# Ledger of designs, part 71: peptides against a protein of PDB entry 3WG5

Target 1, 218 residues: chain A of PDB entry 3WG5
Amino acid sequence: LAKNIVYVAQIKGQITSYTYDQFDRYITIAEQDNAEAIIIELDTPGGRADAMMNIVQRIQQSKIPVIIYVYPPGASAASAGTYIALGSHLIAMAPGTSIGACRPILGYSQNGSIIEAPPKITNYFIAYIKSLAQESGRNATIAEEFITKDLSLTPEEALKYGVIEVVARDINELLKKSNGMKTKIPVNGRYVTLNFTNVEVRYLAPSFKDKLISYITD
Target 2, 218 residues: chain A of PDB entry 3WG5 as posed
Amino acid sequence: LAKNIVYVAQIKGQITSYTYDQFDRYITIAEQDNAEAIIIELDTPGGRADAMMNIVQRIQQSKIPVIIYVYPPGASAASAGTYIALGSHLIAMAPGTSIGACRPILGYSQNGSIIEAPPAITNYFIAYIKSLAQESGRNATIAEEFITKDLSLTPEEALKYGVIEVVARDINELLKKSNGMKTKIPVNGRYVTLNFTNVEVRYLAPSFKDKLISYITD

## One batch from the design tools (peptide; made by RFdiffusion4, then SolubleMPNN)

Design b2_p13_2_s4 (from b2_p13_2, 7 letters changed)
Fold by OpenDDE base, seed 2:
Structure b2_p13_2_s4 (fold): chain B 218 residues (1-218), chain C 218 residues (1-218), chain A 13 residues (1-13)
Amino acid sequence: as target 1 above (218 residues)
Amino acid sequence: as target 1 above (218 residues)
Amino acid sequence: VKGIEPISFKTIT
């Protein structure tokens, strides 16, 4: 039986336009090979809002399910990472990871203090994050609190509150637990039931360019 | 005779992933309509290197000529804007604009001082900008000096030194002067001779999303 | 750079 391919790629560091390129490249490869899904091992402290929004849109336009997996233990989907996760077809977290802390900021002052976003921007992102949660059938109240309270959750809490779908220690456990789950957003206009029976896992490595740009931007 | 369509769109502000989206959207629209070209009125102080590189790649993948037009008077193609310009099919500048100042930085310190990029990064971008210039048949020495000397040029200087192709006060003059010019890089593997006879100019406006994101990121 | 925390102002060209 033709082995269903699941791609796994890592995206680590700040969310930038380069991160967008990584998402785009990885998803494109997986699309071209008609993969059952792509799992993105995500570890990010956050990043740029514009890049984040583009990544979300790219995920939503994917021809295959995109699973955001906050991995490895110690990783986070902080800030922009949370938005990306909430915009994805399925969210998984490894034990010892975190999600949340989504309050938008304008930047850092000279003294390293956060420059708060004006209410208009904050309210925009509240609406945005709530929409992502609602569209994916996830907890919109918690999504709002990721901003208003700068809330961060453990995997267990996030699962409990209906923010994420899977807690898994590794890719094998993730595949096992997510097998038969429906995507939380549509793929090509349809909610897809994940089929991870007879799966071949293929790992994508960052290109040399990816490594270099990550090195430059990280 | 079927009027050749030339699209004109404005991209203003910092080069970010959102700027990439704007480029992508605008070029895509123009491609879909089989435009003779798209003119991007560019005014940027610079921005993110990753976004810039993606924009360059998107331009290079365009099915139609992309003309970067540093406009209006007082505008600049600073830093990332210069790279974008050098990666495009044709560069025009309005009188009173500038191009250059391409030295990469890591960011700004708490005191607002520039954190210089390490030599490795600087050298990477020197090689990159030189490659863009060479590939487009533009002045690679000046391209390097945009970094090493943080050089900025007037339109007249840039034209004189073979960095840009056109100085034009407005779109009409740009179309007139660039009519019959060959693209400096290929379109679909071929150098294209621009034909701006019987041209209809169509302006693209930023989407509501574009406006909002620009507002947030600017 | 307006963004979501942490905003990294990494390599600006």
Scores: peptide ipSAE 0.026, ipTM 0.250, DockQ to the pose 0.134; fails the geometry check
Fold by OpenDDE base, seed 4:
Structure b2_p13_2_s4 (fold): chain B 218 residues (1-218), chain C 218 residues (1-218), chain A 13 residues (1-13)
Amino acid sequence: as target 1 above (218 residues)
Amino acid sequence: as target 1 above (218 residues)
Amino acid sequence: VKGIEPISFKTIT
C-alpha cells in the first residue's frame, strides 16, 4: 500500500513577500506529489499585512491540507503568524510557544516606537481576523482580542479557547494527535479527514534563495 | 572657504524596511558631515506603506535638507515614492521620469490581480498624502488624485501643477536650479535656503548589505 | 510585538 506522504517545511522570521514565495513553493511541491498534508513549522514575530493576506489566500487555495505548526519551543505565531494560522486547515503548537499579539501598526518610528494604525485600519483587520476564525470554526472573540487587547496565548490557552486544534511536542505527536481530525476549513470545497496512518514524512529544505534572504533579514 | 558638501545617493527598487535603513544611513552620514543637503536619486515602483511612512518621518527629522530626485530618465517615484517625495524638502525630476499612481492596495492575489484596499484605508492615505502636500505647500488636489484617479504625471506636468520644484537633466543642473530655493518643509523648524554655490558633490555607495538585499529582491 | 504592517502600495511591475 503506497504510503501517504506528509511534507514538513520550516518558515521562520518576518512575514514578507518572500515568505509568500516560500509558502507557495512548499505547498506546490506537496500538491504535486498528492501529499496527505503539508506541515509548516512556523516561527514568526509577524510582518506585512499584504504578504499575510496573500499567504492566507494561498493556503485556502491549496489542493491539500496545510497544517501550521508553531514550532520549536520558544517560537511564536505572532501578529501576521496568527492570521496565517487562523486561515489554515489545522493549527498546532508546541509547548513553550505563543500565538497572538495581532494589533496592526503602521510601522516603527526612528526611536523604535510603534506608529499606531488608525482605527479604520484596525477595524478592517478586526473584521478580517474574525472572518478567518469564523470560517474555520475557531474562537472569533479571542481572534478579535488578539487585536483589541493585543492578547498572546500559550498553547494550552489557545487550545482551551478553541483557537488551535493540537498541542504537540514534535512532528510524530502532531501526526498522532491530528490523525482522523477534519480540516477546520475546506480543501477544494470539502472538509478533509486527515489520515496519518502509515505516512512517510518528507522534509523540504529552504531553497538557496530562501537561505540568502533569511540571512539578510535576520 | 570650506566647500559646502552635497551628498548624492541612489535608492532603487521597492520601498521596504530595508529601504528605510538606506535612507537612514545616507541621511545620517550627510548629517554627521553637516552637509548642505543630501540628494536621493530615487527610482521606485512603490512598496510598503509602513516603510514609506517611516522614511517620510526620517526625512522630516533630518538635520539637513533632503532632496528627492527622480532619476535617471525612465525612473519613477511611483506609489510610495510619491509619498516620500511629497514628504521631502525638495522634489526634482529628470526628463522622462514619472510621479504618482498612489492608490493603496492590500497586495496581489495569486493570479497577479490587485487586492483593493478597503475605502477606509484608501481614505486614510488620501488624508495622509494631502497633509504631506499641504505641509510642503504643494498641490493637495493633485496629491489626492494620485490616489483617486491613480494619476501619474510627467516632470513638466508635476512642475506645472506645483507637485515638484525642479526639472533637471543631471545633478549639476539640479544644483544650479535649486540654488537659492527655500526648502518646502522646515529643517529643524526653519525653512532653509539652499546654497549650492561652491559645493563639493560626494557620492554615497550602497553598503554591502544594501547590494545583497537588492540582488535578492530584484 | 511586530505589528502587522497594514498596507502595500501598488508595485508598478
Scores: peptide ipSAE 0.023, ipTM 0.245, DockQ to the pose 0.809; fails the geometry check
Fold by OpenDDE base, seed 5:
Structure b2_p13_2_s4 (fold): chain B 218 residues (1-218), chain C 218 residues (1-218), chain A 13 residues (1-13)
Amino acid sequence: as target 1 above (218 residues)
Amino acid sequence: as target 1 above (218 residues)
Amino acid sequence: VKGIEPISFKTIT
């Protein structure tokens, strides 16, 4: 019987157009192999809103379930990472990780101070993050507070508040816990029940380009 | 006789993944209509290296010539904008614009100070920008100095040093001056001679999304 | 580049 394949790949560092390329490459490989799902081990301090929005769209257009896994311990899905997670088919977090802190900024001043986003931009992203939460059946109030209060949550808090679906120590526990779960958003217009029985896990290595750009963007 | 069409679109602001989307959308429209070329009026202070590299790749994959036009007067192709220009089929600048200042940085500190890129990153982008210049038959020494000296050039200097191909006050002068020029990089593996005789100019409007994201990223 | 880090803009200026 053809084994169900689950891909696992890592995305680390700032969310950029290259991060989009990584997502697109990883998802495309998994789509081409008709994988049961792809798990993206995400560790990001945040990044660009435009890249983030493109990544969310790419995830939403995926032919297979995309699971965002905030991993390893010490990792975060901060800012843009939270938006991406909220736009995905399933969110998992490892113990000792964090999610949230989604306040948009315009940048840093010459002295390194944060340039605050104008209210119009902040309000736009409030509406956007709430829509992601609502579409995925996740806590839209907390999603808003990720911006308005710059809130960061532990995995246990995020699970408790209905922001994420799984707390897992490793990939094996993630597969075990997420087996039989329905995706929080549709795949090709349908909610999918994940089937991780008798799966082969395949790790995708970062390309040389991925390593180089991560090194350059870190 | 079917009129040759030249598209003109504007890209303004920071180079981001959304800027990539703008480039991709604009070029795709022009490709679908078998345009003679697309002219992108570029005004950017710079942006993300990853987005920039993706944009360069998208330009290199274009089925039609992509002309970067630093416009209007007062505009710049700074940092990432310079890389994009050097990766394009033809560069033009309006009088009163600038190009250069390509030193990579890691970001801004909490106090707004520039976090300098480590030598390894700087050297990577030196090699990259030199490759763009070499591939396009442009001045690779000046391209390097855009990083090592943080050099900015006027249109007249850039033309003199062989960094750009055209100085033009407006689209009509650009079309006139670039008519009969060969692209500096190939289109579909071939160097193309631009034919702007009897062309219709079509302006592409930014989408609502383009306007919104530009507003949010500015 | 409106990074939504606590937006760490790696703006390559």
Scores: peptide ipSAE 0.031, ipTM 0.253, DockQ to the pose 0.156; fails the geometry check
Fold by OpenDDE base, seed 3:
Structure b2_p13_2_s4 (fold): chain B 218 residues (1-218), chain C 218 residues (1-218), chain A 13 residues (1-13)
Amino acid sequence: as target 1 above (218 residues)
Amino acid sequence: as target 1 above (218 residues)
Amino acid sequence: VKGIEPISFKTIT
């Protein structure tokens, strides 16, 4: 029996247009191979709102389940990363990671101080993040508090509060724990039950361009 | 008599955090040498709002006049570039350039369509761009229309409507025409009369890092 | 590791 394929790719660093290209490339490869799912190991401090929204849209348009996995230990899905996670079909976190801290800012001043977003922008993102949570059946109250209180959660807290679906130490544990779960958002108009009983894990490497850009943006 | 120094540097491409670093570096060099002014040859289609606001702040904190020069012919100070220009001490444009097109968007969808900014964000930037125009004694009505009508102007129109101060074909003509003009915003709390009667022009080159990043972001 | 880049609206104008 042909093994169902699960792809794994890493996305690390700031969320930019290049990050979108990485998501698009990785998801496209997995779609072409009719993979059971793709797991994106995500470690991001945040990034651009436009790129984030495009990534969310790309995930939601995916023909296969996209799992966001906050990995390895020490990683975070901060700010834009939280939005991306909430827009995905399943969220997993490794122990020692974090999610949240989503308060939008306009930037940093010369002295390193935060330039606050106006209430109008903040309220937009509150509505947006709540919509992502609601659409995915995740805790919209906590999603709001990621902004209003700049809340950050541990994996255990995030699981407890219904923000995420899985706490897993590695890919094997993730596959084991997520097996039989339904996607939190639809895939091509239907909720999919994940089947990881007989899967081959394939790792996707960043392109040379991805490596170069990542090196420069780090 | 020691010639007063005017620095000239080029900033081309998308407005990013790296663009901020370029502005900061260039202005700092010119400040250290107590230059009469720095001219930034700007060609940008736009970019990040956060980086733009930081750049505006950096310009406004400059100890020397910062002149934004939309150059060469074919260049634009579009979107973020317009805000930066309006935040500067003097705006010049070469013939065949443009300024404006400032409607904020959230990004581009996968199909290349524009994701519109919510009214709250649009209104924020209307207020912001109008404030920049008002503070600099430039046409705030046209500044608003850069957003509300996505208006773009030629140099001649921009001059006519009081958006910019100089139309110049090259640096020499710019210096000649701007000589004796007062800065449109204060330098260290005072409006400065530009003195370009006995100046040496010094060109600043992008750093290797700047070149590499520019190459990758193009 | 530059800090949490604000969800800055790239005002792609």
Scores: peptide ipSAE 0.028, ipTM 0.288, DockQ to the pose 0.320; fails the geometry check

Design b2_p13_3_s1 (from b2_p13_3, 6 letters changed)
Fold by OpenDDE base, seed 5:
Structure b2_p13_3_s1 (fold): chain B 218 residues (1-218), chain C 218 residues (1-218), chain A 13 residues (1-13)
Amino acid sequence: as target 1 above (218 residues)
Amino acid sequence: as target 1 above (218 residues)
Amino acid sequence: MVDHLTIELKTVE
């Protein structure tokens, strides 16, 4: 019996237009191969709002389930990463990772201090993040507090509060735990039950361009 | 008599954190060599708010006059580029260039449509751009309209309305026309009279990193 | 294409 394919790809660093290109490329490959799902190993301190919103839209337009996996231990889905996660079909976190800290800012001053966003920006992103949580059946109150309180959660807390679906140490445990789960948002208008009983894991490598951009932005 | 040195450097493309690094590097070189001024040949469609604000701050902290020159013909100081120009000691434009179109946006949707910024963001940047214009003795009403009307101006219009100081076809004409002008903002707390009577023009080359980033972001 | 001013979300280093 032909094994169901699950793709795994890594996205690390600041969320930029290039990060969108990575998501688009990875998801497109998985779509073309009719994968059961794609797992994105995410480690981000945050990044651009536009790129974040485009990534969320790309995920929501995916023809296959997109699983955001905050991995490895020590990684975070901070700021923009939280929005991306909340916009995805399933969220997993490894022990020792974090999620949250979503306060919009205008940027950093020359001394590294935060330039605060005007209240209207904050309110816009509160509404946006709450909509993502509500659409995915996740905790909208906590989603709001990611902004208003600059809240960050452990995997255990995030699971407890209904922000995420899985705590998993590795890909194998993730596949085992998420097997039989329904996606938190629709795929092509339908909630999909994940089937990871007979799967082949395929890792996608970063493109040369991906490596180069990472080298420059690090 | 030792010739006064004027540095010329090119900054092209989207305004990003790397663009800040370019400004910082170029200005630092010119400061270290006690240049009379540095001219930045700017061609940008816009970019990031944070990078823009940092660039403005870096220019305002410069130990020497920073002249923004929208060049060559066909170039623009669009969006973020307008803010940068308004934050500088002198603005010049070549014939066939443009300035303006400063409406903040959250980004572009997947279909390329603009995601509108909430009114609070727009109001913040209206206040910010007006402050830059006021501090430099430039037209704050037009600066506001760069946002509210998405206004773009020709060099002749920008000069007429008091947005810029010089229309020049090339570096030599720029130096001739700006000779004896006072900076529109202080340098180290003093308005400086530009002295371009006996100058040596030195062109700064982009670093290897600059070339690489430009290649990736194009 | 004019790239309008984009807003950044907080980056938590």
Scores: peptide ipSAE 0.182, ipTM 0.634, DockQ to the pose 0.892
Fold by OpenDDE base, seed 1:
Structure b2_p13_3_s1 (fold): chain B 218 residues (1-218), chain C 218 residues (1-218), chain A 13 residues (1-13)
Amino acid sequence: as target 1 above (218 residues)
Amino acid sequence: as target 1 above (218 residues)
Amino acid sequence: MVDHLTIELKTVE
């Protein structure tokens, strides 16, 4: 019996237009092979709002489940990463990772201080992040507090509050725990039950361009 | 008699945090040598709001005059580039260049469509760009229209409307025409009269990192 | 292509 394929890819660093290209490429490859799912190992301190919104849209348009996995230990889905996670079909976190800190800013001053976003921008992203949480059946109150309180959560806290679905130490534990779970948002208009019995895990490597960009942004 | 030194550096591509580093490096070098001025040959389609604001601040903190020169022909000071220009001590444009198109956006959708900024963001940047124009004695009405009408101007139009100070074909013509002009904003709290008599022009090359980043963003 | 001003989300270091 043909094994279910699960793709695993890594995205690390700031969220930019190049990050969108990586998401698009990885998801497209997994779609072409009719994978059961793609797991994106995500480690990001944040990034651009536009790229984030595009990535969220790309995930929501995916023909297969996209699982955001905050991994490895020490990684974060910070700021833009939280939005992306909340826009995905399933969120997993490894122990020792974090999620949150979603306050929009205009940027950083020369002295490293944050240039605050006007209230309207903040309110826009509050509405947006709450929408993502609500659509995915996740905690919209906490989602708002990721902005209003600049809240960051541990995996255990995030799970407890209903922000994420899985705490897993590695890919094997993730597959085991998420097996039989329904996606938190639809795939092609339908909630899909994940089937990770007898799966073949395929790792996607970053392109040369991806490696170069990562090197520059690190 | 020691010749007045004028530095010339090129900044091309998207406005990012790396672009700030280039501005900072170039201006710092020119400051250290007590240059009469630094000319930044600017060609940008736009970029990040935060980086733009930081660059404007860095220019305004400069110990020497910073001249933004939209150059060569075919170049633009689009979006973020317009803000940077309006924040500088003197704006010059070569024939065949453009300035304007300053509408803030949240970004571009997957299909290439613009994701519109909420009105509050737009209003913030309207206030900001008008402030830059007013502080520099430039046309604040046109500055606003760079956003509200997504207006772009030719050098001749920009000069006519009082957005820029010089139209020049090359560095030599720029130096000739701007000689004896006062900076449009203060240098260390004082308006400086530019003295480009008997000047030595020194060109600053991009760093290896700058070249690599430019290659990736092109 | 004109790259309009893009807003960034906070980068947490």
Scores: peptide ipSAE 0.128, ipTM 0.607, DockQ to the pose 0.892; fails the geometry check
Fold by OpenDDE base, seed 4:
Structure b2_p13_3_s1 (fold): chain B 218 residues (1-218), chain C 218 residues (1-218), chain A 13 residues (1-13)
Amino acid sequence: as target 1 above (218 residues)
Amino acid sequence: as target 1 above (218 residues)
Amino acid sequence: MVDHLTIELKTVE
């Protein structure tokens, strides 16, 4: 039986291999305590495709629901963050956040211009992001447009288009609104109905290493 | 007129955006002092494709020759490091180092297995690495095999196959052996003959930020 | 461990 515990952890900055470690650590802690769910407060401009894919896989392998919460206001689940969100059990966004802009790039030129990914790469990620959307019952057309049009959405738009499940201003509102929702992907092979009735919220602090990485990437 | 100064700097660890900053900083310093060349002691297991491509571009835009020196013994110019080397004006390797293993991957699975890049990505990087080899007058066939066969070479093999120009045990031997060599790509539109006669070697230290990043990525 | 060339996704500034 899941404890009436919900973990909340923050992941901020670029998605890297270190970010994977953070996700893994946070989810593992929540799993060990048999939490009802873990909420990851996500604020990312994007990052590495590999780390992103690994994070998605880690989320999908979670023994508990993983909720991606684009928070606080001003935060984004940009690029890699969108993929991660689409791979999660529930997506929430705070007002004033954004999601999308998933165009794969090879990088930035010296002048700051984007080095475009070859069509082959773009098409790969289109297929990938669509798969995430489809598997989670989210809008695959918009998911594609996150790449093809480099589309970014507000929380309200994302909700309207069926990209996300919840718009919430804070953790309490998120818990309230998501209570009774089914996960958008299975947990241990089953769609789980979230139970946030009388839950204790436990915040996970970043490790020293996590703090150091964030400082460097900021 | 180039000063009889050769800069030496170390770049170690994963190739990231921070690594680009290091390359840029080091090369800029050497350019400002109108050095004969800069030698980058490279030890990398690989890294990001975008950062790699940007580094290659930065090297090619250098106002002075940039020598990639895979050093010390035990070091590698693996994956991204190979691309960077192939994009440089001169490649040197110390005994006991390696170059190659350029297979693009999407990343590592949770179990540490490689997530293979789609053929389209692989083919893109094949074309890219071959272009680097061809432009530098290096072995494009082997460059391709760095990807298709995930081939790694010893310094002796790399020299034999025309991938690199110098095998040297230390900076002094490198300077001695490369003295009078022409750059494999142009500097400011011209192939430059290296002049390491009576040169002063200046070592560039990593910035505090560089040290911090290295500590985190190690 | 060889870190193979990793593809980066766009980072939105």
Scores: peptide ipSAE 0.053, ipTM 0.513, DockQ to the pose 0.838; fails the geometry check
Fold by OpenDDE base, seed 3:
Structure b2_p13_3_s1 (fold): chain B 218 residues (1-218), chain C 218 residues (1-218), chain A 13 residues (1-13)
Amino acid sequence: as target 1 above (218 residues)
Amino acid sequence: as target 1 above (218 residues)
Amino acid sequence: MVDHLTIELKTVE
């Protein structure tokens, strides 16, 4: 029986235009191979709003389910990473990871202090993150608090509050727990029931360029 | 007579956190050596708002005059570059360069189309860019139009309209023309008269990291 | 291509 393929790829570091390229490349590969899903192992402290929005759009345009997996232990889906996760078809987190801290900022001062975003920007992203939560059937109140309170959650809290769908220690547990779940957003206009019965896991390696960028941004 | 030192450094590519590091490093070196000024040869298509604002702040906190020189021919101070220039002590442009196109965006869609910034963001940056122009005694009306009309200007136009101070073909002409000019914003709370009589020009090389980042972002 | 001004989200370091 032709094994359903599940791709796994890593995205680590700041969310930038290069991160968009990674998402696009990885998802495209998985789409071309008619994968059951792609799992993105995400570890990000945050990054650019534009890149984030592009990534969210790219995920939403995916022909296959895109699962954001905050992994490994110690990883975070912080700031932009939370938005990306909320825009995805399914969110999983490994124990010892975190999600949240989504307050938009204008940047960091010379002394490392945050330059606050004006209320206009903050309100824009509150509306945006709430929209992502609502569209995905996730907790919009908590999504807002990721900004207003700069809230960060553990996987267990995030699961409890309905922000994420799965807590899993590894890919195997993720596949097991997510099997039979419906995607939280549509794939090609349809909610898909994940079928991870008898799947082959294929890992995508970062390109040389991706490696180089990661080296520079880390 | 101890020659007054003028540093020259290049900053090319997208405005990012790494660009901030470059500005910080270059200005710090020039400050430490009590340079008469530092000239930043700028060529940027734009970049991040946060990095831009940090760079502007860093320039404004400089202990020495920071001259933004849009150079070489073919270069631009586009988007974020315009803000940076307007935040600097003096702006020069080489013939065949451009300045402007400052409309904030949320990013680019998958098809390369612009994702428009909400009016709240646009208005914020209108206020910000006008503030930079006003503080520097430059044309605030044109500064606004850099956003509202996505206006781009030639050096000759920019000079004519009071956006920039100097059109110069090279460093020597820049030094000659800017000699005796007052900085458009204060240095340590004081407007400085530039003295480029009998100066030594020292070029700062990009760090290895800077070279690598530029290679990746180009 | 002009890279228009982009907004950054908080980076948690």
Scores: peptide ipSAE 0.178, ipTM 0.635, DockQ to the pose 0.812; fails the geometry check

